# Designs tried in a protein design run: peptides against a protein of PDB entry 6IDX. Part 10

Target 1, 380 residues: chain A of PDB entry 6IDX
Amino acid sequence: KELAKLSADVTFATEFINMDGIIVLTRLVESGTKLLSHYSEMLAFTLTAFLELMDHGIVSWDMVSITFIKQIAGYVSQPMVDVSILQRSLAILESMVLNSQSLYQKIAEEITVGQLISHLQVSNQEIQTYAIALINALFLKAPEDKRQDMANAFAQKHLRSIILNHVIRGNRPIKTEMAHQLYVLQVLTFNLLEERMMTKMDPNDQAQRDIIFELRRIAFDAESDPSNAPGSGTEKRKAMYTKDYKMLGFTNHINPAMDFTQTPPGMLALDNMLYLAKVHQDTYIRIVLENSSREDKHECPFGRSAIELTKMLCEILQVGELPNEGRNDYHPMFFTHDRAFEELFGICIQLLNKTWKEMRATAEDFNKVMQVVREQITRA

## One batch from the design tools (peptide; made by RFdiffusion4, then SolubleMPNN)

Design b1_p8_6_s1 (from b1_p8_6, 4 letters changed)
Fold by OpenDDE base, seed 4:
Structure b1_p8_6_s1 (fold): chain B 380 residues (1-380), chain A 8 residues (1-8)
Amino acid sequence: as target 1 above (380 residues)
Amino acid sequence: MPRPPVVD
């Protein structure tokens, strides 16, 4: 207890470290000696002292043994652990993950996100916060392949559901620290979109061109069996498609693929358009047809609007940026859906289309509409 | 909680 209190002092910490004091503390944890009547209290103070000593940055985190890591991970993975031990163990694991890629690898072998999710099902918001912080640390330090796996895993759906039900919809006010960790998780989740945001469309890739063609098909040919396209000459078909791509509101209605060569938002805009067309088909068709039938030059260019809206959403959600320590603004809606970004896009494109109509906008007003829509999104 | 490293 006294050691744990003194370990916060840098002068004491320096002298204690010079006396191999950290090695003594690590060995106490490694020994696992449950024989003492006050073992839990002693262990809680040992872990506190260890954390405070390591927080001075005098000793590398890489000094810890695999046995120590296994003991700490064991305290997190065991169903009946003292709250103080659990909190300190989560904090130690977070620090190890953040400070060493070698320790991250070892910890990622000993604990799962599923085990950490169990600590979110408790009434203690401090434990919940430490558990999310460790999840965030693991997510931040994971290799790209493993980050994608973590995001796509059943664990993330379950994590979002548990956060929604036990944290956000909990009967307790969300503290600033929890709000920050929810913000961090949100940013890290949306950073998985960075690759697609920075992917240029290849105008020569047939599969990517087929997506644009599918957008046209869904909008205009929903009742036409693809089998009965009569053998009308290639030129008449190209001219017909050029008209359809103009009605879809692409800037380059001759070659819509060119609209997706600029990054950001690159292919991510096409992904959002396809998601809307497949998942919210009636909404997509309505938006396209309402604008394609207008003769008054008040048509909202869907294709251009979808691209610029995707870019705007990436900017608002800080896609490709690291989480800022001063931020705690998380959106509960991102914990309600598996495809939260695409669903947000689907809401915002309807808002844009509505705002365009209300403003009686023309193509010259495009940037003004986008500015109004940005203000509407950022105030919601 | 260790602060996540502020990338400057």
Scores: peptide ipSAE 0.000, ipTM 0.341, DockQ to the pose 0.456
Fold by OpenDDE base, seed 5:
Structure b1_p8_6_s1 (fold): chain B 380 residues (1-380), chain A 8 residues (1-8)
Amino acid sequence: as target 1 above (380 residues)
Amino acid sequence: MPRPPVVD
């Protein structure tokens, strides 16, 4: 107890460290000796002292043994551990992950996100906060391949559901620290879109071109019996498709693939358009047909609008940026849907189409409409 | 990180 209090003082910490004091504390943890009646209390103070000593940055986190890591991970994975031990163990693991890539690798082998999700199902908001903080640390330090696996995993859907039900919809007010961890998790989740945002379309890739063709098919062929496609020559088909791509509001109506060569938003815009067309087909068809039938120069160019809106949403959500300290602004909506970005796009493209009509906009007003839409999204 | 409460 006294050691844990004194360990917060840098002068005491320096002298205690110089006397191999951290090595003594690590050995106490490594021994695992449950023989004392007050072992849990002693261990809680030992872990507190260890954390406070390490927080001075005098000693490298790489000094810790694999046995120490396994003991700390054991306190997080075992049921019915003392709350004080669990909190400190989560904090120690997060600090290890944040400060050392070597320790991250070892910890990622000993602990799963699934084990950490169990600590979100408790009534203690402090434990929930430390569990999310460790998840965030693991996500931040994961290599790209493992980040994508963490994203695609059933674990992430489950994590979102648990956070929504046990944290956000919990009977307790969300503290600033929890709000920050939810913000961090949101930022790290949207950073998974960075690859697609920075992926240029290859105009020669047939599979990518087939997606653009599918957008056309969904918009214009949904009512046409596939039997009546007249065998009109390749040139009449090209001219028809050029008209359809103009009605879809692509900037390059001859070769729409060229509109997706700009990064950001690259292929992410095409992903959003395809999601809208497949999941919200009636909304997609309505937006396209309402604008394709206009001869009054007040048509909203869907293709161009979808690309620029995707870029705008990436900017608003800070896709590819690291989470900022002191920010606590998280959106509960992003914990309600697996495809929250694409759903947000689907809401915002309808808002854009409405705002375009209300402004009686023309193609010359495009940037003004986008500014108004940005203000509407950021104030919502 | 919220500092773990110093268990008194």
Scores: peptide ipSAE 0.000, ipTM 0.344, DockQ to the pose 0.096; fails the geometry check
Fold by OpenDDE base, seed 1:
Structure b1_p8_6_s1 (fold): chain B 380 residues (1-380), chain A 8 residues (1-8)
Amino acid sequence: as target 1 above (380 residues)
Amino acid sequence: MPRPPVVD
């Protein structure tokens, strides 16, 4: 107890570390000696003193043994009743993950996100916060291959559901620290979109071209009996598709694939359009057809709007940026939906289309509409 | 990232 209190002082910490005091603390943890009636209290103070000493940055985190890591991971993975040990163990693991890639590798072998999810199902918001902080640390430090595994739709869906039900919809106000960790998890989740945001369409990829053709089919052929596909010559068919792509509001209505060669937002814009067209088909068809039937030059170009909106959403959500330590602005909506970004896109494209009409915009007003929509999204 | 305060 006294050591834990004194360890917060940098002068004491320096002298204690110079006396190999931290090695004594690590050995106490490594010994695992449960023989003492007050072992839990002693261990909680040992872990506190260890954290306070390490927070001075005098000693590298790489000094810790595999045995120490296994003991700490064991305190998180076993059904322990001692909240104080669990809190400190989560905080130690977080710090190890954040400060050392070599420790991250070892910790990622000893614990799973599934084990940490159990600590989200408790009533203690501090435990929940440390558990999310450790999940965030593991996600941040994961190599791309393991980040995609952590991004497994089932694991993410389960994690989001648990956070939604036990944290966000909990009977307790969200504290600043929890709000920050939810913000961090949101940012790290959106950073998974970076690959698609930076993926250029290949105009020679038939599968990608078939998606653009499917957008046309859903918008214009959904009411046409498939029996009436007119056998008209290749040139009339090209001219028809060029008209349809103009009605879809692509900038390059001759070759819409060229609109997806700009990164950002690259293929992510096409993914959003396809999601809208398949999941919210009535909304998609309505937006396309109400603008395609206009003769007054007040048509909202869906294709161009969807691309620029996707780019704008990536900028607003800071896709590809590291989480800012000063931010606490998490959006509960991102925990309610499996495809939260695409759902946000579906809401925002309707807002854009509405704002375009209200402004009586033309193609010359496009950037002004986008600015107004940006202000609407960022104030919501 | 700032650590959440350890609750005593």
Scores: peptide ipSAE 0.005, ipTM 0.349, DockQ to the pose 0.133
Fold by OpenDDE base, seed 3:
Structure b1_p8_6_s1 (fold): chain B 380 residues (1-380), chain A 8 residues (1-8)
Amino acid sequence: as target 1 above (380 residues)
Amino acid sequence: MPRPPVVD
């Protein structure tokens, strides 16, 4: 107990480390010797002293043995552990993962995100915070292949559901530290969109072109039996599609695929448009038809708006950026929807369409509308 | 890092 308190002092820490004191603490953990009266209390103070000593940055985290890592991981993976030991063990693992890629590799072999989710199902917000912090650390330090594995739709859905039910909808106010970890998790999850955001459409890929054709079909042919596609000549079809792509508000009416060659937002904009068209079909059709029937130059170009809105949302959500230590702003909607980014897009495209009408905007006002919409989104 | 609450 006294050692744990004194370990917060840098002068004491320096002298204690110089006396190999940290090696004594690590050996105490490594021995696993449960034979002492009050072992749990002694271990909790040992882990506290170890953390406080390591927080001074005097000793490299790489000094820890594989036996030490296994013991700490064991305290996190065991169903019956003292709360004080569990909390400190989570914090030690977080610190190890953040400070050493070698330790990350060893820890990722000993623990899974699924095991850490169990520590979110508790009333202790400090344990919940450290569990999310460790998940975030593992996600941040994972190589791309392992980030994809951690990001599997089922594990993420389960994690979001647990966070929603046990943290956000919990009977306790969210502390700043928890809000920060929820923000970090949001940023790291939206960073999975970076690949799609940076993927250029291939204008020659027929499968990608068929998605644009499906957007046209959903908007204009929703009541038309596909059997009644009139056998009109190839040129009349091309001219018809050019008109339809103009009504959809694409910049390139001849080849809308060219609008998705700019990165960001690349293919991510097309993914959002397709999601809106399939999941929120009535909203999509309404937005497209309300603007396609206007002859007054006040039409909101849906295709252009969807692309620029997707880019704006990526900027607001910091897609491809590292989490900022000073930020704690997270969207609760992230935890309510499996496709939270696409749902946010679906809300924001309606806001954009409304704002465009209210401003009586023309194509020349496009950037002004986008600026007003940005301010509306960032204040919400 | 949230500071572990110092267990008094």
Scores: peptide ipSAE 0.000, ipTM 0.337, DockQ to the pose 0.117

Design b1_p8_6_s2 (from b1_p8_6, 5 letters changed)
Fold by OpenDDE base, seed 4:
Structure b1_p8_6_s2 (fold): chain B 380 residues (1-380), chain A 8 residues (1-8)
Amino acid sequence: as target 1 above (380 residues)
Amino acid sequence: MPRAPKVD
């Protein structure tokens, strides 16, 4: 107890570390000696002293043994651990993950996100916050392949559901620290879109061109079986498609693929358009056809609007940026759906189309409409 | 709470 208090002092910490004091604390944890009266209290103070000593940055986190890591991970993975031990164990694991890639690898073998999700089902918001903080640390330090796997896993769907039901919809006010961890999780989740945001369309890639063609098909040929495209001459088809791509509101009516060569938002805009067309087909068709039938020059260019909206959403959501300290602005809607970014796009494109109509905008007003839509999104 | 490392 006194050691845990004194360990916060840098002078004491320096002397204690020079006396191999941290090694003594680690060995106490490693021994697992449950036979002592007041073991839980002693252990909680030992873990506190260890954290406070390590927070001085005098000793590398890589000094810890695999046995120590296993004991700490054991306190997080075992049922019926004392809350005080659990809280400190989560904090130690978070610090280990953040400070050492070698420790991250070892910890990622000993604990699962599923085990950490169990700590979100409790009424203690501090435990919930430390559990999310450790999840965020694991997500941040994961290799790119593993980050994508973590995001796609059932664990993330379950994590979002548990956060929504036990944290966001909880009968307790969300503290600033929890709001920050929810913000961090949101940013880290959207940073998975960075690759697609920075991917240029290859105008020569047939598979990517087929997506643009599928957007045209869904909008204009929804009842036509793709098998029955009659063999009418290639030139008449190219001219027909140029008209269709104009009606879709692409900037380059001849080669819409060129509209996706600029990054950001690159291919991410095409992904959003395809998602809207496949998942919200009636909404997509309505937006396209309402604008394709206008003769008054008040048509909203869907393709251009979708690209610029995707870019705007990436800017608002800070896609490709690291989480900032002191930010706590998270959106509950991102915990309600697996494809939350694409669903947000689908809401915002309808808002854009509505705002365009209300403003009686023309193509010259495009940037003004986008500015109004930005203000509407950022105030919601 | 350990500060998230400032990513420089």
Scores: peptide ipSAE 0.005, ipTM 0.401, DockQ to the pose 0.511
Fold by OpenDDE base, seed 1:
Structure b1_p8_6_s2 (fold): chain B 380 residues (1-380), chain A 8 residues (1-8)
Amino acid sequence: as target 1 above (380 residues)
Amino acid sequence: MPRAPKVD
């Protein structure tokens, strides 16, 4: 107890570390010796002192043994551990993962995300916070291949459902520390969109061109009897498609694929448009047709708007950026849907279309509309 | 960094 309290002092920590005191603490954990009266309390104070000593940054985290890691991971994976030991063990594992790639590899072999999710099903918000913090650390330090595995639809659905039901919808106010970890988890989740955001469309890729053609088909051919596909020559079809791509509001109505060569938002904008067209088809068709039927200068260019909105959402959500310390702004909506980014896009594109109408905007007002929409999104 | 649980 006294050691744990003194270990927060840098002067004491320096002297205690110089006396090999940290090695003594690690050996106490490694020994697993349950023979002492008040072992659990002693262990909790030992782990506290160890954390406080290591937080001074005097000793490298790489000094810890594999036996120590296994003992700490054991306290997190075992069902009947003292709450005080569990909290400190989660915090130690988090710090190990954050400070050492070698320790990350060892910890990722000893602990599963499923075990950490079980610690979210408790009434103790501090345990929940440390469990999310360790998940975030593992996700942050995961190699790309393992990050995709951690991001698998089932684990993410289950994690989001558990967070929603046991943390966000809990009968307790969200503390600042938990709000920060929820923010971090959101940032790390949206960073999975970075690859698509930075992927340029290849204008020569037929599969990517077929997606643009599908957007046209959903917007304009849904009411056309398939029997009236006019067998008129390939040139009349090309001229017809150029008109359709203009009505879709692409900047390059001859070759819409060129609008997706700019990164950001690259292919991510096309993914959002396709999601809207398939999942919210009535909303998509309405937005396109309301603007395509306007012979007035007040048409909202859907294609251009969707691209710039996708870019704006990436900027607002800080896609490709590391989570900032002291930020606590999390959105509960992102825990309610699997495709939360695309659903947000679907809400925001309707807001944009509404704002465009309310402003009586023209193509010259495009940037002003986008600025107003940005302010509306960031105040919501 | 999550602050170490203050031992109250």
Scores: peptide ipSAE 0.017, ipTM 0.488, DockQ to the pose 0.088
Fold by OpenDDE base, seed 5:
Structure b1_p8_6_s2 (fold): chain B 380 residues (1-380), chain A 8 residues (1-8)
Amino acid sequence: as target 1 above (380 residues)
Amino acid sequence: MPRAPKVD
């Protein structure tokens, strides 16, 4: 207890470290010896002193043994551990993950996101905060392949649901520390879109071109009996498709694939368009047909609008940026849907189409409409 | 129609 208080002092910490004091504390944890009266209280103070000493940055985190890591991970994975031990163990694991890639690798083998999710189902907001902080640390330090696996995992849907129900919709006010961890998790989740945002379309890739063709099919062939496509020659088909791509509002109506070669938003814009077309088909068809039937120069170019809106949403959500200290702004909406970005796009494209009509905009007003839409999204 | 999230 006294050691844990004194360990916050840098002068004491330096002297204690120079006397191998940290090694003594690590050995106490490694021994796992439950034979002492008040072992839990002693261990909680030992872990506190260890954390406070390490927070001075005098000793490398790489000094810790695999046995120490396993003991700390054991306190997180075992049921019915004292709350004080659990809190300090989560904080120690977070610090290890943040400070050492070697320790990250070892910890990622000893603990799962599923084990950490169990600590979100408690009433203690401090435990919930440390559990999210450790999830965030693991997510931040994961290599790209493992980050994508963490993103695609059933664990992420479950994690979002648990956060929504036990943290956000909890009967307790969200503290600043929890709000920060929710912000960090949101930023790290949206950073998974960076790959697609920076992926250029290959105009020669047939599979990518088939997606653009599917957008055309959904918009214009949904009411046409597939039997009555007249066998009009290849040139008449090309001319028809060029007209359809113009009605879809692509900038390059001859080769729409060229509109997706700009990064950002690259292929992410095409993903959003395809999601809208498949999941919200009636909304997609309505937006396209309402603008394709206009001969008054007040048509909203859907393809161009979808691309620029995707780029704008990436800028607003800071896709590809690291989380900033002191920010606590998180959007509860992003914990309600698996495809929250694409759903946000689907809301915002309807807002854009409405705003375009209300402004009586033409193609010359495009940038003004986008500015108004940006203000509407950022004030909502 | 997904309801617009209420701005609290």
Scores: peptide ipSAE 0.008, ipTM 0.490, DockQ to the pose 0.025
Fold by OpenDDE base, seed 3:
Structure b1_p8_6_s2 (fold): chain B 380 residues (1-380), chain A 8 residues (1-8)
Amino acid sequence: as target 1 above (380 residues)
Amino acid sequence: MPRAPKVD
């Protein structure tokens, strides 16, 4: 107890470390000897002293043994652990993961995100915070293959549902530390969109072109059985599609695939458009048809708007950027929807279309509309 | 949401 308090002092920490005192603390953890009177209290103070000593940065985290890691991971993985031990064990694992790639590898073998989710289903916000912090640390330090494994749709859905129900909809205020960890989790999850954001469309890929054709079909042929494509000559079809792609608001009416060759937002814009067209079909059709029937030059170009809005949302959400330690702003909708980015796009494209009408904008006003929409989104 | 200003 006294050691744990004194370990916060850098002068005491330096002398205690010079006396190999940290090795004594690690050996106490490694021994696992539950035979001592007040073992749980002693262990909680041992782990506190260990954290406070390590926070001075005098000793490398790589000094810890595999036995120490297994004991700490054991305190997180066991269903019946003292709250004080659990909290400190989560914090130690977070620090180990953040400070050492070698320790990350060893910890990732001993614990799963599924085990950490159980620590979110509690009334203690500090435990919840350290559990999310450790998930975030594991996600941040994971190689791409392991980030994809952690990012599987079911695990993400379950994690988001648990966070929504036990943290966000909890009967208590969210503290700054928890808000920061929710922000970090949001940033790390939206960074999975970076691949699609940086993927160029291949204008020669027929499968990708068929997606653009499906956007046209949903907008203009929604009542037409796909079997009834009239056998009109190839040139009349090409001229018809060029008109349809103009009405969809693509910049390149002849080859809309060219609009998706710019990165960012690349294919991510097409993914958003297709999601809107399939999941929110009535909204998509309404937006397209309201602008396709205008002869007054006040048409909002849906295709161009969708691309630039996707890019803007990536910038606002910091897609491809590391989380900032000073930030704690997260979007609650991230935890309410499996496809939160595409749902945000669907809300924002309606806002853009409304703003365009309210401004009585023309194609020349496009950048002014986008700036007003940016200000509206960032104030929401 | 605040109303968008008219573009003149």
Scores: peptide ipSAE 0.019, ipTM 0.624, DockQ to the pose 0.017

